# Peptides against a protein of PDB entry 4Y8H, part 37

Target 1, 222 residues: chain A of PDB entry 4Y8H
Amino acid sequence: TTIVGVKFNNGVVIAADTRSTQGPIVADKNCAKLHRISPKIWCAGAGTAADTEAVTQLIGSNIELHSLYTSREPRVVSALQMLKQHLFKYQGHIGAYLIVAGVDPTGSHLFSIHAHGSTDVGYYLSLGSGSLAAMAVLESHWKQDLTKEEAIKLASDAIQAGIWNDLGSGSNVDVCVMEIGKDAEYLRNYLTPNVREEKQKSYKFPRGTTAVLKESIVNICD

## One batch from the design tools (peptide; made by RFdiffusion4, then SolubleMPNN)

Design b2_p15_4_s2 (from b2_p15_4, 8 letters changed)
Fold by OpenDDE base, seed 5:
Structure b2_p15_4_s2 (fold): chain B 222 residues (1-222), chain A 15 residues (1-15)
Amino acid sequence: as target 1 above (222 residues)
Amino acid sequence: MSAPDVPYREPRLKG
């Protein structure tokens, strides 16, 4: 997995690759690793796919209830706190590594969470097996005061570094843009750089292509 | 504990 988050001047972007693996096997070539916690709070997940999905749904449900109870729009820090407390309670046994981002009445936010419940803050973050490949791009090209377009490009370039260089990452780039004062823009398969061309040849040979070397008829009835 | 950068040994879907 390669997941990234990048803050820009008016919001935050998160991006992910779309490969799921089971050891050496590609289980899904086009999985969705971007999860909605609330309409304007999204996360990217690395680690155990079931755990990332389940924990984000659980916190998403509790955030909705909390929002209704408080008569307030959900805050990214509330989601962060609920996630980290839940993960800490399970002592890293829930294999969720998350980049949590969003916009709320207090502004734009970008955080990361590790399975043991530690949290980080930054203007750019990467997680997953492709995180070093992504971080090499981020460290080379990140600057302060990014535009939306620059941030989307930087995030997508960082994910592509994971796609090309990390065995655990592959296929497509998914993006979610959370801009202040706008609805979240979920860009499923924003880039599809691995579309397979038509197969040049078929391995469907005519019957009889393999020569019969010997044939014998044996009676097996008494 | 398996970190996402550690080789996935368990038959779990890793994303």
Scores: peptide ipSAE 0.029, ipTM 0.559, DockQ to the pose 0.036; fails the geometry check
Fold by OpenDDE base, seed 3:
Structure b2_p15_4_s2 (fold): chain B 222 residues (1-222), chain A 15 residues (1-15)
Amino acid sequence: as target 1 above (222 residues)
Amino acid sequence: MSAPDVPYREPRLKG
């Protein structure tokens, strides 16, 4: 997996590749690694796919209840705290490594969470097996005060570095943009740089390619 | 307190 987050002047973008693996096997060429916690709070997941999905759904449900109880829009730091406390309780046995991002009444936020419950903050972050390939791009091209378009490009270029150089990453780029004062924009398959070409040959032979030499009907009932 | 034995018998899908 390659997942990234990048802050820009008026919000935050997260992005992910779309490869799922089972050891050396590509299990899914176009899986979704971006998860909605709330309408304006999204995360990208690396590690065990089932754990990333299950933990984000659990916290998403509790964030909705908390929002209703408090009569407030959910905050990214609330989701962060709930996620880290849950993961810490399970001592890293829940294999979820998350980049959590969003917008709330306090502004735009970008965090990461490790499976043992540690958290980091930054203007740009990467996680997963492709994180070093992504970070090489981020460190080379990140600057303060990015525009939305520059941040989307930087995030997508960083994911592509994982797609091309990391065995655990591949296929497509998914993006989610969370801008202050707007709805979240989920861009499924924002880039599809690995469309398979048409196969040159078909193994669907014409009927009659193998001749029937003999037929016999045998009764097997007494 | 032992984490509940979720029998992860099947190879885990990873990203």
Scores: peptide ipSAE 0.052, ipTM 0.532, DockQ to the pose 0.031; fails the geometry check
Fold by OpenDDE base, seed 1:
Structure b2_p15_4_s2 (fold): chain B 222 residues (1-222), chain A 15 residues (1-15)
Amino acid sequence: as target 1 above (222 residues)
Amino acid sequence: MSAPDVPYREPRLKG
């Protein structure tokens, strides 16, 4: 997996690759690693796919209930705190590594969470097996006061570095843009750089292409 | 140095 987050002047972008693996096997070429916690709070997940999905759904549900109870829009720091406390409780046995980002009434936020419940904050972050490939791009090209378009490009370039250089990463780039004062923009398959060309030939032959050379009927009942 | 692989647990799908 390669997942990234990048803050820009008016919001935050997260992005992910779309490869899922089982050891050396590509299990899914186009999985979704971006999860909605709330309408304006999204996360990217690395680690165990089932754990990332389950924990984000659980916290998403509890954030919705909390929002209704408090009559307030969900806050990224609330999601962060709930996630980290849950993960810490399970002592890293829940294999979820998350980049959590969003916009709320307090502004735009970008955090990361590790499976043992530690958290980090930054203007740009990467996680997963492709994180070093992504970070090489981020460290080279990140600047203050990025525009939305520059941040999307930077995030997508960082994911592509994972796609091309990390065995655990591949296929497509998914993006989610969370801008202050707007709805979240989920860009599924924002880039599809690995579309295979049309196969030159088909191996589907007409029925009967292989001739029957011999038939025999044997009675097996005495 | 191999990129820090998130702990792989088989048979679960990993990213």
Scores: peptide ipSAE 0.028, ipTM 0.573, DockQ to the pose 0.033; fails the geometry check
Fold by OpenDDE base, seed 2:
Structure b2_p15_4_s2 (fold): chain B 222 residues (1-222), chain A 15 residues (1-15)
Amino acid sequence: as target 1 above (222 residues)
Amino acid sequence: MSAPDVPYREPRLKG
């Protein structure tokens, strides 16, 4: 997996690759690794796919209940705190590594969470097996005061570095843009750089293509 | 960082 988050002048973007693996096998070429916690709070997940999905759904449900109870819009720091406390409780056995991002009444936020419950903050972040490939792009091209378009490009270029250089990453780029004062923009398959060309030939031959070279009848009962 | 050895009971999809 390659997942990234990038802050820009008026919001935050997250992006992910779309490969799922079972050891050396590509299990899914177009899985979704971006998860909605709330309408304006999304996360990208690396590690065990079922754990990333399940933990984000659980926290998403509890964030909705908390929002209703407090009559307040969900905050990214609330989701962060709930996720880290849950993951810490399970001592890293829930294999979820998350980049959590969003917009709320306090502004735009970007965090990362590791499976043991540690958290980081930054203007740009990467996680997963492709994180070093992604970080090489981020460190080379990140600047302050990015526009929305520059941040989407930077995030997608960083994911592509994972797609091309990490065995655990592949296929497509998914993007989610969370801008202050707007709805979240989920861009499923924003880039599809691995579309296979049409197969040039078929290995479906007519019946009888394999010639019978010799026949013999052998009596096996003496 | 290698994903922690999650006990493979069933083939776990990893990303």
Scores: peptide ipSAE 0.105, ipTM 0.568, DockQ to the pose 0.035; fails the geometry check

Design b2_p15_4_s3 (from b2_p15_4, 6 letters changed)
Fold by OpenDDE base, seed 4:
Structure b2_p15_4_s3 (fold): chain B 222 residues (1-222), chain A 15 residues (1-15)
Amino acid sequence: as target 1 above (222 residues)
Amino acid sequence: MRAPDVPYREPNLPG
């Protein structure tokens, strides 16, 4: 997995690759690693896919209840705190590594959370097996006062570094843009740099292509 | 059909 977050002048962008792996196996070529906690708070997940999905849904539900109870829009720091406390309680056994980002009445925010419940803050962050590949791009090209377009490009370039250089990352780039005063913009498959070329051969064979050599009916109730 | 929850590879955190 490669996940990144980048702050820009009026918001935050998160991005992720779309490869799911089980050891050496590519289990899904186009999975979704961006999760909605609330309308304007999104999370990118690395680690155990089930855990990242489940924990973000749980906290998303509790954030909604908290928002209703307090009569306030959800805050990224509230989601961060709830996530870290939950993860800490489970002592790293919930394999969720998260980049949490969003906009709220206090501004734009970008955080990361590790499975043991530690948290980080930054203007740009990367997690996952592709995090070093992504960080190489981020460190090379990040600047202050990024525009939305520059931040999307930087984030997508960082994800591509993971796609090309990390075995655990691949296929496509998903992006979510959270700009102050706007709805979140979820860009599923924002980049699709690994579209397979047309197959030279057709694998549609006529019915009966495989001859039946032998048929036997066996009663198994004897 | 929702793809089965496949574990993503644990992040190589520089540590």
Scores: peptide ipSAE 0.059, ipTM 0.646, DockQ to the pose 0.046; fails the geometry check
Fold by OpenDDE base, seed 5:
Structure b2_p15_4_s3 (fold): chain B 222 residues (1-222), chain A 15 residues (1-15)
Amino acid sequence: as target 1 above (222 residues)
Amino acid sequence: MRAPDVPYREPNLPG
């Protein structure tokens, strides 16, 4: 997995690759690793896929209830706090590693959460097995005061570094852009750099391609 | 339904 978050001048972008793995096996070539906590708060997940989805749905539900109760739009820090407290309670046994980002009435936010419940803050973040590949791109090209377009490009380039260099990452780039004053823009398969060409050959051989070396008829009836 | 056991490979975490 390669997941990234990048802040820009008017919001935050998160991005992810679309490979799911089971050990050495590619389980899904086009899985969705971006999860909606609320309309304007999204996260990217690494670790156990079921845990990342389940924990984000749980917190998303509680955030909705909290929003209704308080008559306020959901805040990223509320989601962060709920996530970290939940993960900490389970002492890392919930295998969710998250980049949480969003916009709320207080502005744009970008955080990361580890399975044991620690949290980080930054203008750019990466997690997953491809995090070092992504971070090499981020450290080389990140600057302050990024535009939306620059941030999307930087995030997508960082994910591509994971796609090309990390065994746990692959296929496509998903992006979610959360800009202040706008609806979240979920860009499923924003880049599809691994579209397979038509297979040049078929393994459907004519019957009889494999030679029969020997045949015998045996009566097995009384 | 996502296969429940689809591990994302573990992040390069210190520790």
Scores: peptide ipSAE 0.126, ipTM 0.657, DockQ to the pose 0.045; fails the geometry check
Fold by OpenDDE base, seed 1:
Structure b2_p15_4_s3 (fold): chain B 222 residues (1-222), chain A 15 residues (1-15)
Amino acid sequence: as target 1 above (222 residues)
Amino acid sequence: MRAPDVPYREPNLPG
């Protein structure tokens, strides 16, 4: 997995690759690693797919209830705190590694969470087996005061570094843009750089292509 | 050393 987050002047972008693996096996070539916690709070997941999905759904549900109870828009720091406390409680047995990002009435936010419940903050972050490949791009090209377009490009270039250089990463780039004052923009398959060309030949032959050379009927009852 | 970030894998694969 390669997941990244990048802050820009008016919001935050997260991006992910779309490969799911089972050891050396590609289980899914086009899985979704971006999860919605709330309309304007999204996360990218690495680690155990079921754990990332389940924990983000659980916290998403509780954030919705909290929002209704308080009559307030959900805050990224609330989601962060709920996630980290939950993960810490399970002492890293929930294999969720998350980049959590969003916009709320307090501004734009970008955080990361590890399975043991530690959290980090930054203007750019990467996680997953492709994180070093992504970070090489981020460290080389990140600057202050990125535009939305520059941040999307930087995030997608960082994911591509994972796609090309990490065995655990592959296929496509998914992006989610969370800009202050706008709805979240989920860009499923923003880039599809690994579309295979049309196969030159089909191996589907007509029925009867293989001739029957011999038939015999044997009675097996005495 | 940061534990190598676990690849996005399906649940219950020992690894």
Scores: peptide ipSAE 0.053, ipTM 0.625, DockQ to the pose 0.033
Fold by OpenDDE base, seed 3:
Structure b2_p15_4_s3 (fold): chain B 222 residues (1-222), chain A 15 residues (1-15)
Amino acid sequence: as target 1 above (222 residues)
Amino acid sequence: MRAPDVPYREPNLPG
């Protein structure tokens, strides 16, 4: 997995690759690793897919209830706190490693969470087996005051570094853009750089390729 | 021992 987050001048972008694996096997070539916690708060997940999906759904449900109770739009820091407290309670047994990002009435935010419940903050972050490949790109090209377009480009380039160099990462780039004052823009398969070419041959032979030499009917009843 | 259906690899952890 390669997941990244990048802040820009008016919001935040997160991105992910689309490979799932079972040991050395590619289980899914085009899975979705970006999850919606609320309309304007999204996360990217690494680790156990079932845990990342389940924990984000649980916190998403509780964030909705909290928003209704408080009559306030949900805050990224509220989602962060709920996630970290839940993960800490389970002492790393819930294998969710998340980049959490969004926009709320207080601005744009970008955080990471580890399965044991630690959290980090930054202007750019990467997690997953491809995180070092992604970070090499981020460290080389990140600057303060990125535009939306520059941030999308940087995030997608960082994911591609994971796709090309990490065995756990592959196929496509998914992106979610959260800009202040706008709806979140989920860009499923924003890049599809690994479209398989048509196979040169087919093993679907014409009927009759193997001749029938003999046929017999045998009664097996007494 | 890993769960048989872990679809994502673990993040690089600091040593």
Scores: peptide ipSAE 0.138, ipTM 0.658, DockQ to the pose 0.037

Design b2_p15_4_s4 (from b2_p15_4, 6 letters changed)
Fold by OpenDDE base, seed 4:
Structure b2_p15_4_s4 (fold): chain B 222 residues (1-222), chain A 15 residues (1-15)
Amino acid sequence: as target 1 above (222 residues)
Amino acid sequence: MAAPDVPYREPNLPG
């Protein structure tokens, strides 16, 4: 997995690759690693797919209840705190590694969370097995006062570094843009750099192409 | 359908 977050002048962008793996096996070529906690708070997940989805849904539900109870729009720091406390309670057994980002009445925010409940803050972050590949791009090209377009490009370039250089990352780039004063823009498959070319051969064979070498009828009622 | 419990690889390479 490669996940990134990048702050820009008026918001935050998160991005992810779309490869899912089971050890050495590519399980899904186009999974979704961006999760909605609330309308304006999104999370990118690495680690166990089910844990990342389940924990974000749980906190998303609780943050909605909290928002209703307080009569306030949900805050990224509230989601961060709830996620942190939940993950810490389970002592890293919930395999969720998250980049949490969003916009709220206090501004734009970008955080990371590890499965044991530690948290970090930054203007740019990367997690996943592709995090070093992504960070190499981020460290090389990040600057202050990024525009939205520059931040989307930087995040996408960082994810692509993971796609090309990390075995655990691949296929496509998903993006979510959270700009102050706007709805979140979820860009599923924003980049699809690994579209397979048309197959040179037809794999439709005539009926009977596979010969029957032997047939046996076994009575299983004995 | 819930995405199968596909373990993503470790979040950070141990540095």
Scores: peptide ipSAE 0.047, ipTM 0.602, DockQ to the pose 0.046
Fold by OpenDDE base, seed 3:
Structure b2_p15_4_s4 (fold): chain B 222 residues (1-222), chain A 15 residues (1-15)
Amino acid sequence: as target 1 above (222 residues)
Amino acid sequence: MAAPDVPYREPNLPG
């Protein structure tokens, strides 16, 4: 897995690759690793696929209830706090590693969470088996005051570094852009750099290639 | 070790 987050002048972008694995096996070539916690708060997940999905849905439901109770738009720091307290309670046995990002009435935010419940903050972050490949791109090209377009490009280039160099990462780039004063823009398969060409041969033979030489009817009941 | 029927995203996540 390669997941990244990048802050820009008016918001935050997150991106992910689309490979899932079962040990050495590619289980899904085009899975979704970006999850919606609320309309303007999204996360990217690494670790156990079921745990990342389940924990983000649980916190998403509780954030919706909290928003209704308080009559306020949900805050990224509220989602962060709920996630970290839940993960810490389970002492790392819930295998969720998350980049959490969003926009709220206080501005744009970008955080990471580890399965034991530790949290980090930054202007750019990467997690996953491809995180070092992604970080090499981020450290080389990140600057202050990125535009939206520069941040999307930087995030997608960082994911591609994971796709090309990490065995746990592959196929496509998914992106979610959260800009202040706008709806979240979820860009499923923003890049598809690994479209497989047509196979050179087909094993579909014409009907009748295998001739029926003999037919017999056997009574199986006495 | 993960059960073969459980999909993972980062089988080699460093501790």
Scores: peptide ipSAE 0.146, ipTM 0.664, DockQ to the pose 0.039
Fold by OpenDDE base, seed 5:
Structure b2_p15_4_s4 (fold): chain B 222 residues (1-222), chain A 15 residues (1-15)
Amino acid sequence: as target 1 above (222 residues)
Amino acid sequence: MAAPDVPYREPNLPG
């Protein structure tokens, strides 16, 4: 997995690759690693797929209830606090590693959460097995005051570094853009750099391509 | 386990 978050001048972008793995096996070539906590708060997940989905749905539900109770738009820091407290309670047994980002009435926010409940803050973040490949791109090209377009490009380039260099990452780039004063823009398969060409060879061989080496007639009636 | 090698893993198939 390669997941990234990048802040820009008027919001935040998160991006992810689309490979799911089971050891050496590619389980899903085009999974969705971007999860909606609320309309304007999204996260990217690494670790155990079921845990990332389940914990984000649980906190998403609790954030909706909290929003209704308080008559306020959901805040990224509320989602962060609920996630970290839940993960800490389970002492890292819930295998969720998250980049949480969003926009709220207090501005744009970008955080990371580890399975043990620690949290980080930054203008750019990466997690997953491809995080070092992504971070090499981020450290080389990040600057202050990024535009939306520059941030999307930087995030997508960082995910591509994971796709090309990390065995745990692959296929496509998903992006979610959360800009202040706008709806979240979820760009499923924003880049599809691994579209396979039509197979040049057909595996439809003529009948008789495999030679019959032995034939035996067996009576099956007693 | 806080391993930096955190791929998006499907749970092990039961078996």
Scores: peptide ipSAE 0.204, ipTM 0.756, DockQ to the pose 0.034
Fold by OpenDDE base, seed 1:
Structure b2_p15_4_s4 (fold): chain B 222 residues (1-222), chain A 15 residues (1-15)
Amino acid sequence: as target 1 above (222 residues)
Amino acid sequence: MAAPDVPYREPNLPG
């Protein structure tokens, strides 16, 4: 997995690769690693697929209830706190590693969470087995005051570094852009750099291509 | 497993 987050001047972008694995096996070539916690709060997940999905759904549900109860838009720090407390309670047995990002009435936010409940903050972050490949790109090209377009490019270039250099990462780039004052833009398969060319030949032959060499009718009832 | 080494994987067998 390669997941990244990048802050820009008016918001935050997160991106992910689309490979799911089972040890050395590619389980899914085009899985979705970006999860919606709330309309303007999204996360990218690494680790156990079921745990990342389940924990983000659970916190998403509780954030919605909290929002309704308080009559306030959800805050990224509330989601962060709920996630970290839940993960800490389970002592790292819930294998969720998350980049959590979003926009709320307090501004744009970018955080990471580890399975044991530790949290980090930054202007750019990477997690997953491809995180070092991604970080090499981020450290080389990140600057302050990025535009939306520059941040999307930087995030997608960082994910591509994971796709090309990390065995656990592959296929496509998914992006989610959360800009202040706008709806979140979920860009599923923003880049598809691994589309296979059309097969030159087909091994689908017409029925009857194989000759019948022998036929026999056997009575099996006495 | 540390986050820098974690792929997106299917659940492990129960242990």
Scores: peptide ipSAE 0.205, ipTM 0.756, DockQ to the pose 0.031

